# Ledger of designs, part 22: peptides against a protein of PDB entry 3V4L

Target 1, 386 residues: chain A of PDB entry 3V4L
Amino acid sequence: GQPLAKDKVALLIGNMSYWEHPKLKAPLVDVYELTNLLRQLDFKVVSLLDLTEYEMCNAVDEFLLLLDKGVYGLLYYAGHGYENFGNSFMVPVDAPNPYRSENCLCVQNILKLMQEKETGLNVFLLDMCRKRNDYDDTIPILDALKVTANIVFGYATCQGAEAFEIQHSGLANGIFMKFLKDRLLEDKKITVLLDEVAEDMGKCHLTKGRQALEIRSSLSEKRALTDPVQGAPCSAEALVRNLQWAKAHELPESMCLKFQCGVHIQLGFAAEFSNVMIIYTSIVHKPPEIIMCDAYVTDFPLDLDIDPKHANKGTPEETGSYLVSKDLPKHCLYTRLSSLQKLKEHLIFTVCLSYQYSGLEDTVEEKQEVNVGKPLIAKLDMHRGL

## One batch from the design tools (peptide; made by RFdiffusion4, then SolubleMPNN)

Design b1_p9_6_s3 (from b1_p9_6, 6 letters changed)
Fold by OpenDDE base, seed 2:
Structure b1_p9_6_s3 (fold): chain B 386 residues (1-386), chain A 9 residues (1-9)
Amino acid sequence: as target 1 above (386 residues)
Amino acid sequence: MTELVSTAP
């Protein structure tokens, strides 16, 4: 019979905004596009941008809580990375220069933990460089992996080689995602699908002799990313997992704020990623005696590190949100919260209405505090250990 | 010409 997944869970991490290393661009688009494709494949997707070491550890721990016997686990990483002695290290955004294994997440350690969950399939898609780090002499003593015959690694590049992104003036994929996205929805054994992606990359004149996909697999069964999820969650554990994932993806409800002057503001929320939310405000009702009226969001929690210069923009793109802008209401003011994983408390902020009456030169301000609870990934309390 | 940039640190 066709293999069944008990469930399908994916963690996607895109690191771009490195503190001590060159900034990347492709991970933004790659994580977003892969998220949308994996959702079409009935994956529960957690998508995270720009994680510190601590935040990456917590994201992996929360991902492992979603894994159980017969669950398909997929980890995608796009960012800086290295490979020492066949161990792959994902580099967090706060990694020092030079970085060492102690500053990085070892993928083989994550694989060990996934094997303890008795997962049905373990897929690692590693869109990072595989050069040796000569500043790290640490030989990780990894415990012997269990022989589970359900492991697939797709490396964006060969051992000891670099991965590349396309230098373009606009949004572009990394080389791996550019080819992966065209085949990801195919009903094929995951190793066959990745082999076809490798062939496509090898035929492309841009990538030929520059980057090649490497597949490492122990997968003995015909398992595909298209494999159907086993029907309604029959176990208490499956229900708990589904509720946990749903909580981590719950947006605040859209709000209609009414000010004393009779202005009504629509406050809306959109998810770009599991840790990135767009807030948008619009004037939905204005008394005729009010000639000018603007609604700003301010007074965000300090943990979010929101620069007011990037808040309350006339377009989503001016906030750095290029991917979801088509799905947002037009004619709003937009604010991008890019670090929801840092939120320790409820998201409380102020909506400030600035307005002017006809025939009065003075601007009037009214303020309302808004508490939207913990949006998206902030519900997982990724900081509970600090 | 499309330039490829390494994602190496």
Scores: peptide ipSAE 0.223, ipTM 0.844, DockQ to the pose 0.724
Fold by OpenDDE base, seed 3:
Structure b1_p9_6_s3 (fold): chain B 386 residues (1-386), chain A 9 residues (1-9)
Amino acid sequence: as target 1 above (386 residues)
Amino acid sequence: MTELVSTAP
């Protein structure tokens, strides 16, 4: 019969905004496009940008909580990385220069933990460089992996080689995602799908002799990303998993704020990623005696590190939100919260209405505090130190 | 021209 997944869970991490390393661009588009494709494949997807070491550890731990017997687990990483002695290390955005294994997440350690969950399939898609880090002489002594015959690695590049992104004047994919996205929805054994992606990449004149996909697999069964999820969650564990995932994707409800001057503001929320939310404000009613009015958001929690200069933009693109801008209402002020994983408390902020009456030169301000609880990934309390 | 940029740190 066709294999069935008990459930399908994906963690996607895209690191770009490194502190001590070159900034990347492709992970933004790659994580977003892959998220949309995996959602079409009935994956529960957590998508995270720009994680510190601690935040990456917590994201992996939360991902592992979603894994259970017969669940398909997919980990995608796009960012800086290295490979020492056949161990792959994902580099967090706060990694020092030079970084070491102690500052990085070992993919093979994650695989060990996934094997302990008795998963139905383990897929790793690693869009990172695989050069040796000569500043790290640590040989990880990994325990022998169990023979589970359900493991697939897709490496964006060969061992000891670099991965590349396409720099255009606009948004572009990394090389791996450019080819992967065209085939990801195909009902094929995952190793066959990746082999076809490797062939497509190999035909590209840009990548020929620079980057080639490597597939490492121990997959004895015909497992595909298209494999259907088993019917309605009947186990308590499946219900808990569904609830845990749902928490990480709950947006605040849109609000209609009414000011004393008679201005009405619509406050809305959109998810770009599990840790990235756009707030937008629009004036839905204005008394005729008010000639100008704007609705600004301010007084955000300090943990979010929001620069007011990047808040309240006239376009989503001016906030750095290029991907969801088509789905957003027009004629708003937009603010992008890119670090929701850092939020320890409720998201409380102020909506400030600045307005002018006809025949008065002075601007008037009215303020309302808004509490929207913990949006998206902030509900997982990733910062609860053990 | 489409330029490939390495994602090497």
Scores: peptide ipSAE 0.229, ipTM 0.847, DockQ to the pose 0.787
Fold by OpenDDE base, seed 5:
Structure b1_p9_6_s3 (fold): chain B 386 residues (1-386), chain A 9 residues (1-9)
Amino acid sequence: as target 1 above (386 residues)
Amino acid sequence: MTELVSTAP
């Protein structure tokens, strides 16, 4: 019979905005496109951008809580990385320069923990460099992995080689994702699918002799990303997993705010990633005596580090939101909250209405505080130690 | 020209 997954869970991490290292661009598009494809494959996807070491550890711990016997687990990482002694290290955005293994997440440690969950399939897609870090002399003593015939690694590059992104004036995929996305929905054994991606990459003149996909697998069964999820969650563990995932993806409801001047504002919310939300405001009713009227959001929690210069933009693109802009309502003011994992408390902020009456030179302001609870990933309290 | 940039730090 066709193999069944008990469930399918994916953690996607894209690190770009490094503090002490060169900034990347491709992880933004790659995480977004892969999220949409894996959702079409019935994966429960957590998508996170720009994580610190501590936030990455907590994201992995929360991902491991979603794993259980016969669950398909997929970890994707796009960012800086290295490989020492056959161990792959993902570099957090707060990593020092130079970084060491103590500042990074070891993928083989995550694999060990996934094997303890008795997963049905473990897929690692590592879109990072595999060059040796000469500043790290640590030989990781990894505990012996279990002999499980359910592991697949897709490395964007060969051992000791660099991975590349395409420097374009616009949004572009990394090299690996550019080819992976065209085949990811195919009903093929995951190792066969990745081998076809490797062939497509090898035919490209840009990548030929610069970057080649490496596949490392111990996959004895015909497992595919297209394998159907086993029907209705009958176990208590499956219900808990579904509830945990649902909490991390719950948006605030749209609000209609009414001001004393008779102006009505619509306040709306959109998810770009599990830790990135767009707030948008629009004037839905204005009395005729009010000639000018704008609705600003302000007084955000300090934990979010929101620069007011990047808030209340006339377009999503001016906030740095290029991916979801087509799905957003037009003629709003837009604010991008890019670090929801840092939110300790409820998201409380002020909506400030600035308006002018016909024949009065003075601008009038009215303010209303809004509490939207914990949006998206902020419900998992990723900043609280376990 | 499409320039390839290494994702190495």
Scores: peptide ipSAE 0.228, ipTM 0.847, DockQ to the pose 0.797
Fold by OpenDDE base, seed 4:
Structure b1_p9_6_s3 (fold): chain B 386 residues (1-386), chain A 9 residues (1-9)
Amino acid sequence: as target 1 above (386 residues)
Amino acid sequence: MTELVSTAP
């Protein structure tokens, strides 16, 4: 019969905004496009941008809580990285320069923990450089992996080589995702699918002799990303997993705020990623005596590091949201919250209505506090381990 | 020309 997954779970991490390292661009698009494709494959996808070491550890721990016997686990990482002694290290955004293994997440340690969950399939897609880090002399003594015959690594580049992104004036994929996205939905054994992606990369004149996909696998069964999920989630564990994932993806409900002046504001929320939310405000009713009227969001929690200069923009693109802008309502003010993993408390903020009456020179303000609870990934309380 | 930029730190 066709192999069945007990469930399918993916963690996608895209690190771009490094503190001490060159900033990347491709991980934004790559994580977004891969999220949409994996959702079409019935994966439960957690998508996270710009994680610190601590936040990456917690994201991996929460991902491992979603894994169980016969579950398909997929980890994608796009960012800086290195490979020492056959161990792959993902570099967090807060990593020092130079970084060491103590500042990074070892992929083989994550694989060990996934094998303890008795997963049905373990897929690692590593869109990072694989150069040796000469500043890290640490030889990790890893415990021997179990012989599970359910492991696939897709490395965006070969051992000791660099991964590349395309510098264009617009949004562009990394080289790996550019070819992976065209085949990811194919009903093929995952190793065959990745081999076809490797052939497509090898035919490209841009990548020839610069970047080549490496596939490392121990996969004894014909498992595909298209493999159907086994039955209804009838087990207690499957229900818990579904509830945990649903919590991490629950947006605040849209609100209609009514001000004393008779202005009505629609407050809406959109997810760009599991840790990135766009707030938008629109004037849905304005009395005719009010000639100018704007609805600003202000007074965000300090743990979100919201710069007011980047808030309340006339377009999603001015907030840095280029991917979901087509799905947002027009003629709003937009604010992008890019670090929801940092939220320790409820998301409380102020909606400030600024307006002017016809024939009055003075601007009037009315304010309402809004509590939307913990949106998206903030429900997992990734910071509670301190 | 499409410039490829390394994601090496």
Scores: peptide ipSAE 0.214, ipTM 0.841, DockQ to the pose 0.768

Design b1_p9_6_s4 (from b1_p9_6, 6 letters changed)
Fold by OpenDDE base, seed 4:
Structure b1_p9_6_s4 (fold): chain B 386 residues (1-386), chain A 9 residues (1-9)
Amino acid sequence: as target 1 above (386 residues)
Amino acid sequence: MTKLVSTAP
């Protein structure tokens, strides 16, 4: 019969905004496009941008809580990275320069923990450089991996080589995702699918002699990303997993705020990623005596590091949201919250209505506090491990 | 000209 997954769970991490390292661009597009493709494959996808070491550890721990016997686990990482002694290290955004293994997440340690969950399939897609880090002399003594015959690594580049992104004037994929996205939905054994992606990369004149996909696998069964999920989630564990994932993806409900002046504001929320939310405000009713009227969001929690200069923009693109802008309502003010993993408390903020009456020179302000609870990934309380 | 940029730090 066709192999069945008990469930399918993916963690996608895209690190771009490094503190001490060159900033990347491709991980934004790559994580977004891969999220949409994996959702079409019935994966429960957690998508996270710009994680610190601590936040990456917690994201991996929460991902491991979603894994169980016969579950398909997929980890994608796009960012800086290195490979020492056959161990792959993902570099957090807060990593020092130079970084060491103590500042990074070892992929083989994550694989060990996934094998303890008795997963049905373990897929690692590593869109990072694989150069040796000469500043890290640490030889990790890793425990021997179990012989599970359910492991696939897709490395964006060969051992000791660099991965590349395309610098264009617009949004562009990394080289790996550019070819992976065209085949990811194919009903093929995952190793065959990745081999076809490797052939497509090898035919590209841009990547020839610069970047080649490496596939490392121990996969004894014909498992595909297209493999159907086994039955209804009838087990207690499957229900818990579904509830945990649903919590991490629950948006605040859209609100209609009514001000004393008779202005009505629609407050809406959109997810760009599991840790990135766009707030948008629109004037849905304005009395005719009010000639100018704007609805600003202000007074965000300090743990979100919201710069007011980047809030309340006339377009999603001015907030840095280029991917979901087509799915947002027009003629709003937009604010992008890019660090929801940092939220320790409820998301409380102020909606400030600024307006002017016909024939009055003075601007009037009305304010309402809004509590939307913990949106998206903030419901997992990734910071509670301290 | 498409510029490839390394994602190496």
Scores: peptide ipSAE 0.208, ipTM 0.843, DockQ to the pose 0.780
Fold by OpenDDE base, seed 5:
Structure b1_p9_6_s4 (fold): chain B 386 residues (1-386), chain A 9 residues (1-9)
Amino acid sequence: as target 1 above (386 residues)
Amino acid sequence: MTKLVSTAP
């Protein structure tokens, strides 16, 4: 019979905005496109951008809580990384320069923990460099992995080689994702699918002799990303997993705010990633005596580090939101909250209405505080130690 | 010209 997954869970991490290292661009598009493809494959996807070491550890811990016997687990990482002694290290955005293994997440440690969950399939897609870090002399003593015939690694590059992104003036995929996305929905054994991606990458003149996909697997069964999820969650564990995932993806409801001047504002919310939300405001009703009227959002929690210069933009693109801009309503003011994992409490902020009456030179302001609870990933309290 | 940039730090 066709193999069944008990469930499918994916964690996607894209690190770009490094503090002490060169900034990347491709992870933004790659995480977004892969999220949409894996959702079409019935994966529960958590998508996170720009995580610190602590936030990455907590994201992995929350991902491991979603794993259980016969669940398909997929970890994707795009960012800086290295490989020492056959161990792959993902570099957090707060990593020092130079970084060491103590500042990074070891993928083989995550694999060990996934094997303890008795997963049905473990897929690692590592879109990072595999060059040795000469500043890290640590030989990781990894505990012996269990002999499980359910592991697949897709490395964007060969051992000891660099991975590359295409520096374009616009949005572009990384090299690996550019080829992976065209095949990811195919009903093929995951190792066969990745081998076809490797062939497609090998035909590209840009990548030929610079970057080649490496596949490492112990996968003895015909497992595919297209394998159907086993029907209705009958176990208590499956219900808990579904509830945990649903909490991390719950948006605030759209609000209609009414001001004393008779102006009505619509306040809306959109998810770009599990930790990135767009707030948008629009004037839905204005009395005729009011000639000018704008609705600004302000007084955000300090934990979010929102620069007012990047808030209340006339376009999503001016906030740095290029991916979801087509799905957003037009003629709003837009604010991008890019670090929802830092939110310790409820998202409370002020909506400030600035308006002018016909024949009065003075601008009038009215303010209303809004509490939208914990949006998206902020429900998982990723900043609280377990 | 399409420039490849390494994702190595």
Scores: peptide ipSAE 0.205, ipTM 0.844, DockQ to the pose 0.804
Fold by OpenDDE base, seed 3:
Structure b1_p9_6_s4 (fold): chain B 386 residues (1-386), chain A 9 residues (1-9)
Amino acid sequence: as target 1 above (386 residues)
Amino acid sequence: MTKLVSTAP
């Protein structure tokens, strides 16, 4: 019969905004496009940008809580990375220069933990460099992996080689995602799909002799990313998993704010990623005696590190939101919250209405505090130290 | 021109 997944769960991490390392660009588009494709494949997808070491550990721990017997687990990482002695290390955005294994997440350690969950399939898609880090002489003594025959690695590049992104004047994928996205929805054994992606990448004149896909697999069964999820969640564990995922994807409800001057503001929310939300404000009613009015958001929690200079933009693109801008309402002010994982408390902020009456030179301000609870990934309390 | 940029740190 066709293999069935008990459930399908994916964690996607894209690190770009490194503190001590060169900034990347492709992970933004790659994580977004892969998220949309995996959602079409009935994956529960957590998508995270720009994680610190601590935040990456917590994201992996939360991902592992979604894994259980017969669940398909997919980990995608796009960012800086290295490979020492056949161990792959994902580099957090706060990693020092030089970084060591103690500052990084070992993929093989994650695999060990996934094997303990008795998963139906373990897929790792590693869009990172695989050069040796000569500043890290640590040989990780990994316990022998169990023979589960359900592991697939897709490495964006060969051992000891670099991965590349395409830089042009616009948004672009990394090389791996550019080819992967065209085939990801195909009903094929995952190793066959990746082999076809490798062939497509191998035809690219840009990457020929620079980057080639490597597939490492022990997958003994015909399993595909298209494999249907086993019917309605009947187990308590499946219900808990569904609730946990849903909790991490709950947006605040849109609000209509009414000011004393008679201006009405629509406050709306959109998810770009599990840790990235756009707030938008629009004036839906204005008295005729008010000639100008704007609705600004301000007084955000300090944990979000929001620069007011990047808030309240006339376009989503001016906030750095290039991907969801088509789905957003027009004629708003837009604010991008890119670090929702850092939020410890409820998201409380002020909506400030600045307005001018006809025949008065002075601007008037009215303010309303808004509490939207914990949006998206902030509901998982990733910062609760153990 | 399309430029490949390494994602090496």
Scores: peptide ipSAE 0.231, ipTM 0.849, DockQ to the pose 0.824
Fold by OpenDDE base, seed 2:
Structure b1_p9_6_s4 (fold): chain B 386 residues (1-386), chain A 9 residues (1-9)
Amino acid sequence: as target 1 above (386 residues)
Amino acid sequence: MTKLVSTAP
C-alpha cells in the first residue's frame, strides 16, 4: 500500500541578519516559498527567520515536541554553515567570529533526537556551505545513530564546497531552492525527487561546476513528501500536537478601534513567518469635521527591538515585507514585527490617533492601548529557560 | 552577468 504519515511537521530556519558574519538574502525567499509548498503538502510548518543560538535550540526543541512515531519530520536550514568530520553545523545569527561547534547547532544531534521520536521519515534540507571550519578542532563524539532506514539528507552543495545565492537587485532564491521548488510537489520517493533536482541543477549553465546537490540517504521505503496524512487524529497525542501547532500559528483577530472623536480604526494582522507579523492600520470612518487623521502604532515591548523609523510605513515593502504585500489590504500604515520569538510577555502596544479639526491649527491626539496576547510563535514561550 | 555569492561566513 502507499505509505501513510501519522502527521507531517516541518521546521524551516532562514538566517540572514548575522551580527559578525556577511548578511545573506536568499533565506527570506527560500523559507517563504518552501513554507507555501510544504503547506500544500499538508505539512505543519514552523517558519523562523534570524534566530540566535538559544532561539534555534528552542525552535528545535519545540519541533521535536511535534514529532512522534510515524510522523514525517522535515528540517530545512538556509544560512551560514560548515561541515567538520561529516557533522553539519548551522550557524546562528549571534555566532561569534570565528565560530565553533559550541556556538552552532549540530544537525546530527537533531537527527539523533528525531530518531528517539520514532519518526516515519527524517528529511534534512541543508542550504548552507559545507566547508571545513579550521577554527573548530572539536571532534564531536556523537552516539551511534540508530539504523532506522528513514533518513534523507539533501545538501545544497558537495562536501567541502560552498553554496551560493544569486546576487540580484531584487528578491532571488538560493541555488538549491530555485530547483527544489519546481519538483517539491511531485508524487515521487523523496530520494528520486532530489535526484531529479540534482539533474536540473547539473544542467543549469549558472551552477554547472560551481554547485551540485548531494543526496545522502538510508531510506529503504518508497516515502514521498506527498504521502497522505493518516486520517483524523485518533490519539490524544495527535490532538495535543495539532493544538500546539495551531496555537503557534494563531494570529490576533482584526480589531475595530473607536476613538472619542468618532474616528474608527481597523487594526489588522498578517503572518509573514511564524516569528514575523505585519500590523496594519486603516481609517475606516472619519467624521467630516476632521480634515487630517493618521493612526500610528507605538510603545511596543522593548524585547522586540522595533525601530520607530521602520514602523508605520505607507507600504509593506518599506517595512521590509516584500512577500506578503499582495495579500495585505491597501492604503494602510504597516509595521513589521520581525522578532516575535523574543516576546516574553503579551504584545501590548499603543494605537495613537493624530487628527486635526477643520478651522483649528492644533493637532489632537488620542491613544488606545491594545493587548493582542502572544501572537504566533510567541505562544511557545521560546524564552522560558532564561 | 549573474553573480553567484557564496553563503560561506
Scores: peptide ipSAE 0.182, ipTM 0.834, DockQ to the pose 0.749

